Peptides against a protein of PDB entry 6DSZ. Designs and how they scored, part 36

Target 1, 361 residues: chain A of PDB entry 6DSZ
Amino acid sequence: NYVVTAQKPTAVNGCVTGHFTSAEDLNLLIAKNTRLEIYVVTAEGLRPVKEVGMYGKIAVMELFRPKGESKDLLFILTAKYNACILEYKQSGESIDIITRAHGNVQDRIGRPSETGIIGIIDPECRMIGLRLYDGLFKVIPLDRDNKELKAFNIRLEELHVIDVKFLYGCQAPTICFVYQDPQGRHVKTYEVSLREKEFNKGPWKQENVEAEASMVIAVPEPFGGAIIIGQESITYHNGDKYLAIAPPIIKQSTIVCHNRVDPNGSRYLLGDMEGRLFMLLLEKEEQMDGTVTLKDLRVELLGETSIAECLTYLDNGVVFVGSRLGDSQLVKLNVDSNEQGSYVVAMETFTNLGPIVDMCV

## One batch from the design tools (peptide; made by RFdiffusion4, then SolubleMPNN)

Design b1_p10_3_s4 (from b1_p10_3, 3 letters changed)
Fold by OpenDDE base, seed 1:
Structure b1_p10_3_s4 (fold): chain B 361 residues (1-361), chain A 10 residues (1-10)
Amino acid sequence: as target 1 above (361 residues)
Amino acid sequence: SRLEEALSTL
């Protein structure tokens, strides 16, 4: 009996940081194909807590905290359109992952989008948004008592959405998205009416952004608005203020992932296809009335890592670099550069054995 | 530098 020990997947396809196990614990959650790994972040490193098998490849993994929850809940969507909301529950030494809600959100009609599955959560936890198919935006209302995830579709006029996020500080849930039409790429906003199940006009739009604009970052208050990342440029817009930079260093390789460092959105990590790690800095200007406005954007090269599929800032300058193509890493950001001018030091490396072909014989 | 200042507050 050759016990083919089914090799655990090692390629990372998603990671998130939050307070999933408790209100006090800082957690790192890692998606590796069908597996979810849960760690507690400690001063000594990553402590493994639980591994969970999912009923399919994890396509979306997001933490969120509804009003009156003591800790974060986990939303997962699989590549087969199985959605669930998970809660961590510990009772003594017994650790359980509780399914609070589940559902299948597959449509019988629709063209699957070429840019893949996008899942987003409203910062005020009013809804989950899903871009699964061209010309459709799926909404899952968040209701605490609902064990069955029910969704509805809103039709988008914009058939080719590149990326989408919910904005912060909006009275109604508001999406910001990059889309492509025959004239180029554009940014638009819509308010989402749960009552009427339709889009209303959003607060702003920006026509004719960079042709390769690929990512939207929603910026928290006090800045608000969004950052749009392209191949050649990084732009900020909040309806009142526009700012663009075109740092030559980002033209060398495509930015493919990002993560927010500060709760106020002052700093972001950016990773490119060459494994370069950048800091995006939002410089503030305080007005006489106490309002905070964006003064400038800066991009600084920190160093080199494995090619990130996902990035997440943990704490104390520690970053998890989730890699699909290479080894995942735990890295530290230092105040002072080394002899090579790098601010990045690898603390731990997690060997990626590549795609495990599970040959079920 | 401004980068070092940013890194000092992590």
Scores: peptide ipSAE 0.555, ipTM 0.956, DockQ to the pose 0.914
Fold by OpenDDE base, seed 3:
Structure b1_p10_3_s4 (fold): chain B 361 residues (1-361), chain A 10 residues (1-10)
Amino acid sequence: as target 1 above (361 residues)
Amino acid sequence: SRLEEALSTL
């Protein structure tokens, strides 16, 4: 019996940072196909804590903290539509990953969306939203006592959703999404009524955005609103303020991932298809009434990394670059540029051995 | 630079 030790997956398809093991620990969670790796971020580097096998390819992985939880919970959705909410528990040296809730959210009817699975969590933890199928938005209400994840669908008139997020600072859960119709790409908002199980009119819309608008970033308070990233432009809208930039540097390669650096949404990391790492900067203006508004947007080139599938800022200028196509990296952002004008230094490289060919023998 | 200022507060 040759125990073919199945090589562990090395290609990264998702990463998140938060407080999963405790309220005080900073964690990096890495999705590698069916495997979840949990690390504690330390001054010495990444300390491995636990590795978990999932019953399917991880398609969505998000940390969230319901009201009155001391630490983050983990939402996972697999490519086979198995959803779960996981909790970390430690008792002395015993480490357990507990399933608080689970469910299958697959529909028997619907066209799977060409842009794949999108999963989002309301910032106030009222619901999970899922774009799985064209013309449907699935809602999972978040209830603490419910071990079974129950979902319902709301019909979307917009059949071709490109990306969707929940907005911050909304009285009701509000989605913002980019969609495509025969006239081009547009941005729209909807309020989600849990009670009526329907959409209400959202606070704003923006028709005729850039033709290649591909990503929505929900911006926290005090700015609020959303950033829309295209191939040639980056735009901000919050209902009252609109601002657009078209920095020539982003035209060279398509931005494919992003991560928020600051809790207030003042800085974001952007990664493109050439492995370039950028900082997106939101310049604030404080009004006489104490309101904070967006004054300007800036994009600055930091340097080059492996081609990111996902980015996550850790702490102290350290970034994890999760790569599917190349080696994943821990990189340091430096205040001073090197001789090549780069602010990025590779600290650690994680060899990607390529796709696990599941040879069904 | 403005970038260096932004990086100094990480």
Scores: peptide ipSAE 0.548, ipTM 0.955, DockQ to the pose 0.882
Fold by OpenDDE base, seed 2:
Structure b1_p10_3_s4 (fold): chain B 361 residues (1-361), chain A 10 residues (1-10)
Amino acid sequence: as target 1 above (361 residues)
Amino acid sequence: SRLEEALSTL
């Protein structure tokens, strides 16, 4: 019996950055199928801290910091609908990943959405939202005392949700989503009532967005609102201001991932299906009353990387490019372009051995 | 360039 040592998964299907190991450490967390890899970001590169086996393929991985936690907690949802909240604990050399809460969020009734699992966390850590099934929005209230993750469903009239995020700066938890109906794609907002377990009317909507609008980015304060990314256009809306750009360069390949560079949402990285890396820039205008408004949107080509499944800005112009189709990379953004006009330099490459075909022999 | 200005603050 040749025990073929099952090769570890190398294809990246998610990445996040935050302060998971401590308040001071900057971490990179990488999801590789059923494995979670935890790194500390150092001046010397990525220092491995821990690898964790999960009871299923990681479908959602999000860091969040509830009010009065010193460091981030990790929410994970598996493709089998096992949810957990994880905490890192270190005591001397002993490293433990503690399950703070867990639950199964599978419904007995519902059509699994064709666009897969979406998981989002309210910026104020009031709830987790899950789009698992068509016509349902699942809510997990975030309560510190609950070791068991309890969820409830709210009926969503919009059956074909493309993407959804929680907005920033909302008194009540507010979702913004792109959906498709027979008339095209649209953007809508809903407030989520935890008390009444229902949707209330959100602050704004935008009917008839681009037909290929595929991603929602929630923009932090002071801008607020959302960015909608399509095949041909990038739009911003916050209820009061609308702005759209249609840079010809984005028509060449579909943007498939994004990551926020600045805490205030002034810059984002965008990756497309050709491995092109872009910077999305939000230009501010300061009004006489001290309010900050969006003046303009700009897209700039930085260079080429592996095809990103996920992007994570770390620090000092260093970006992790998590790839499913190719090798993952640690890249540096430079101020000056090279002879080819690229601002991207590969620092490290992580070999992807391809899909692990679990041949059950 | 405006891009270089943006990159200089990373």
Scores: peptide ipSAE 0.538, ipTM 0.953, DockQ to the pose 0.909
Fold by OpenDDE base, seed 4:
Structure b1_p10_3_s4 (fold): chain B 361 residues (1-361), chain A 10 residues (1-10)
Amino acid sequence: as target 1 above (361 residues)
Amino acid sequence: SRLEEALSTL
């Protein structure tokens, strides 16, 4: 009996950073198809802690910290619409991943969206939002004691949502999304009423954004609002302020992923289809009343990496580059550029063996 | 540069 130890998947399809194992530990969580890998980030590098098999391909993986939790919880949604909230629990040497809540969120009706599954969490941990099907937004209320993830749908008039995020600093949970209609792509906001199970009018909208606008980044306070990433432009809107840049350097290749560096949203990493790594900088202006506004947006080329499926800033200028198409990398951002003008140095490379085609022969 | 300033605070 050759137990062909099925090679563990190596292609990364998601990564997230937070405090999952403890309040003090910085963790890197990596999704590799059906596998979740949990690391502690140390001065010496990534220390493996636990590996978890999931009952399906991980489609969404997000850390969140409900009020009163000492550490982050993990939301996972699989491609088969199995949802769970996971907690790390250590008792001496025993490490357990506890399912705090679970549910299947599949609908019997609806067209699966061509842009795939989107899962988002309200920054205040009031709800999870899911775009699974065209014309539907699924809401999972986050109740502390609920072991069963109950969801309901709200109808979206906008059938072709490209990307969606929850905004920060909103009294009610508020989504911001890019959608396409016959007139082009647009940005809209909705407030989500848990009580009425409906959308209310959001604080702002922006019609006729760039035709290839593909990503929404929710910006934390004090800036608030959202960044919209296109093929040729990067725009910011918060209801009161609009800014747009069209840096020529981003026209060379499509930006495909992003990650926030600073808790206040002053810096982001951007990765493109050629493996270029950029920093997006939000320059602040402090008003005489003490309000902080966005003064300018800047994009700077850091260097080249593997083609990122996902990025996460860890600490001390260290970035994990999760790659599906190439080798994943741990890279260091340096203050000084090398002779080629790159600020990126590869620290570690993780070989990607490609898709394990389980040819069940 | 502004980039170097940004990188210096990482």
Scores: peptide ipSAE 0.546, ipTM 0.954, DockQ to the pose 0.913

Design b1_p10_4_s1 (from b1_p10_4, 6 letters changed)
Fold by OpenDDE base, seed 1:
Structure b1_p10_4_s1 (fold): chain B 361 residues (1-361), chain A 10 residues (1-10)
Amino acid sequence: as target 1 above (361 residues)
Amino acid sequence: LKEALAELES
């Protein structure tokens, strides 16, 4: 009996960092097809804690901390629309991943969106939002006592949503999204009413953004608002302030992923299709009244990595580069550049053996 | 940039 040890997937399709195992631990969570890997980030590197098999390919993986929780919970949505909320529980040496809630969120009607599944969580943990189908926004209310994830749909007039995020600092849950119509691409906001199960008018909109605007980044307070990333431009809008840059360096290759470095949203990592790693910097201006406003945006080339499917900043200038097409990496950001002008040094490389053909026998 | 990178190690 040749036990063909089924080769574990090595291609990374998602990663997130947070405090999942405890309030004190910094974790790296990596999605590799149907497998979830959980690590503790230490001064010595990544310490493996647990691997979890999922019932399908992981399409969404997000950490969130509801009010009164001591550590983060994990939301997972599979490509087959199975949703769950997971909790890490350790009792001595026994480690369990507990399903706090689950449900199937598939609709019998609707056109699956061309840009794939988008899953987002309200920063105040009031709801989960899902863009699964054109013209629909699915809402999962977050209730601590509910073991069954129940969802409802709100109709979107905008049929072709490119990307969507929840904004920070909003009284009601508010989404910001890029959409396309016959006139081009636009940015719009909606408030989400859980009570009425409808959209209300959001705080702002921006018509006729860049034709290739593809990503929305929600910016935390004190700045608030959103960053919109295109092929040629990066723009910021918060309702009161608008700022745009068009650095020539980003035109060379499409930016495909991003990750926030600072809790206050002053720095972001950007990865492009050539494996270039950038830092996006938000320069602040402190007003006499103590308010902080955005003064400028700047993009700096840090160096080259594997082509990132996902990026996550860990700590102390260490970044995990999750790659689908190449080897995943732990990289260090240095204060001083090397002889080639790179600020990036590879610390560890994780071999990608390519797509595992699951021969279901 | 140098200042921004230096803040990551603090």
Scores: peptide ipSAE 0.441, ipTM 0.934, DockQ to the pose 0.898
Fold by OpenDDE base, seed 3:
Structure b1_p10_4_s1 (fold): chain B 361 residues (1-361), chain A 10 residues (1-10)
Amino acid sequence: as target 1 above (361 residues)
Amino acid sequence: LKEALAELES
């Protein structure tokens, strides 16, 4: 009996950092097709804790902390529309990943969106939002006592959503999204009413953004608002303030992923299709009334990595570069550049052996 | 940039 040890998947399609194992532990979670890998980040490197097999390809993986939880919970959605909320439990040496809630969120009607599955969580943990189908926004209310994830749809007039996020600092859950119509690409906001199961008018909109605007970043307080990333421009809007930059350096290759470095949203990492790593900097201005406003946006080239599918900042200038097309990496950001002008040094490389075709037997 | 990178090590 040749136990052909099925080669484990090595291509990374998602990564997230948070406090999943405990309130104190910093974790790196990596999605590799149907596999979830859980690490503790230590001064010595990544310590493996657990690997979990999922019943399908992971399409969404997000950490969130409901009010009164001591550590983060994990939301997973598969490509076959199986949703679950997972909790880490340890008792002595026994480690269990517990399903707190689960459900199938597939609709019998609707056109699957060409840009794929988008899953987002309200920063105040009131709901999960899903863009699965054109012209629909699915809502999963977050309730602690509900073991069955129930969802409902809200009709979205904008049929071609490119990206969507929940905004921070909103009284009601509020989405911000880029969409395309025959006139071009635009940004719009909607409030989501859980009671009425409908959209209300959001706080702001921006018509006729850059034609290749592709990503929305929700900015935490005190700034609030959103960053819109295109091919040629990066813009900020919060309803009161608009700012745009067009740094020539980003025209060389398309930005494809991002990650927030600071809890207050002052710094972001950006990765492009050439494997270039950038830092996006939000410059603050403190007003006389104690309000903080955005003064300027700046983009700085840090160096080169593998082509990132996902990025996540860990700690102490260490970044995990999750790659689907190449080797994943742990990289260090240095204060001083090397002889080539790079601030990036590879610490560890994880060999990508290519896509594993999961033969569902 | 140097200041921003220095803050990551603190």
Scores: peptide ipSAE 0.438, ipTM 0.934, DockQ to the pose 0.913
Fold by OpenDDE base, seed 4:
Structure b1_p10_4_s1 (fold): chain B 361 residues (1-361), chain A 10 residues (1-10)
Amino acid sequence: as target 1 above (361 residues)
Amino acid sequence: LKEALAELES
């Protein structure tokens, strides 16, 4: 019996950080195709805690903390539209990943979107939003006692959504999305009514953004609003304020991933297709009335890493670079640059053996 | 940038 120990997948297709194992532990969760790896971040490095096999390729992986929960829960959506909410439970040495809720969110009708699956969670944990099919936005209400993930669709007039996020600081759940029509790419917002199961007009829109606008970053309070990342420009809008920058350095390669460093959204990591790591900085201006507004946006080149599929800031200037195309890395951000002007030092490298072609024999 | 990076070290 050749137990072909199926080589575990090494290509990273998602990563998140949060407090999943406990309120105190900082965790790194890594999605490698059908496998979820859970680590505790320690001063000595990553401590493996658990690996979980999923019933399908992980397409969405997000941590969220509903009101009254002491630690984060994990939402997973697979490429086959199996959704679950997972909880980590430890009793002594026994570690269990418990399914709090599950459901299949596949629709019988709809064209799967060419840009793939997008899954987002409302910052206030009121709902999960899914862009699975063109012209549809799926909503999963988050109810504490519901073991079955029930979803409903809201029709989107905008058929070609590029990216979508929930905004922060909104009375009602509000999405912000980039979409394409024959006239170009645009940004729009909608409020999501759970009661009426419909969209209401959102607080703002921005027509005719950059033609290659590809990513939306929801910015936490006090700034609020969203950052729109394009090929040549980075823009900010919150309904009251608009800012745009066009740093020449980002024109060299397409930004493909981002991660928030600060809870208040003052800093973000950006990764491009060449493996360059940037910091996006939001400079604040405090008004006389105590309101905080965005003064400026800056982009700084930190250095070079593996080509990131996903980025997550851990702690103490340590960043996990999840790579699909190359080796994943733990990197340290240093205050002082090296002789080459890089602020990035590789701490650990995780060999990527390439895609495990599941030869379905 | 230096200040921003320095603030990452707690």
Scores: peptide ipSAE 0.446, ipTM 0.935, DockQ to the pose 0.865
Fold by OpenDDE base, seed 2:
Structure b1_p10_4_s1 (fold): chain B 361 residues (1-361), chain A 10 residues (1-10)
Amino acid sequence: as target 1 above (361 residues)
Amino acid sequence: LKEALAELES
């Protein structure tokens, strides 16, 4: 009996950072298929804390902090539509990952979207939104007392949603999404009414965006609004201001992931399909009335990494590059470039042994 | 860019 020790998955399919283990600890959480790895970020590097087996491939992994919680909670959705909210509890040396809430959010009716599962959380923690099926937006209200995750569907008129996020600074939960119709790709917003279980008209829309617009980034206050990333252009819109750039450098390869560097949304990391790492910079303009507006957008090439499936800025210029196709990396961003003009230095590399072929024996 | 990177080490 050759006990084939099932090789642990090494390909990264998601990563997030936050304060999951405590209010003080900075954590890196890494999704590797059915496994969740929890690290504490230290001056010495990543300290492993816990590995958790999930009942399915992790499709969505998001940290969020409801009002009155001292630390972040973790939302996970699996590819089999099992949803849970997890909490880290430590009592001395005993570490427990507890399930605060769970539920299955699968619908009996609906066409699974070809672009896969999208899961988003309202910045004010009012709801979770899920795009699982074409023409449906699923809402999970966030209620502290509910051990069972209840969901309902709202019909979307837009059948081909490319990406969706919740906006910041909205009185009601508001989604911003890129969708495709026969006329091209467009951006639209909707307010989500929990009470009426319907969409209301959102604050703005932008018709006829770039044909290959693929990503929405919700921008925090004071800027607000959203960034739309395409193949050829990066655009900003907040209802009052529109700005577009078309840096030639981004045409060389498709941007596939992003991560916010700072809470105010002035800087983002972008990764493309060639493993190039960029910084997107939002320049501020302070108006005479004290309002902050976006002056300009800039994209700067930082260097090259493994092809990122996900990016997570940690601290002190350290970035985790989660890779599915290659080795994951910890990289340092330096102030000064090397002789090759790169600002990126690899600190640690995590070997990817390739896709676990589930050999059903 | 240099200024933006310098702010990361602070």
Scores: peptide ipSAE 0.437, ipTM 0.934, DockQ to the pose 0.922

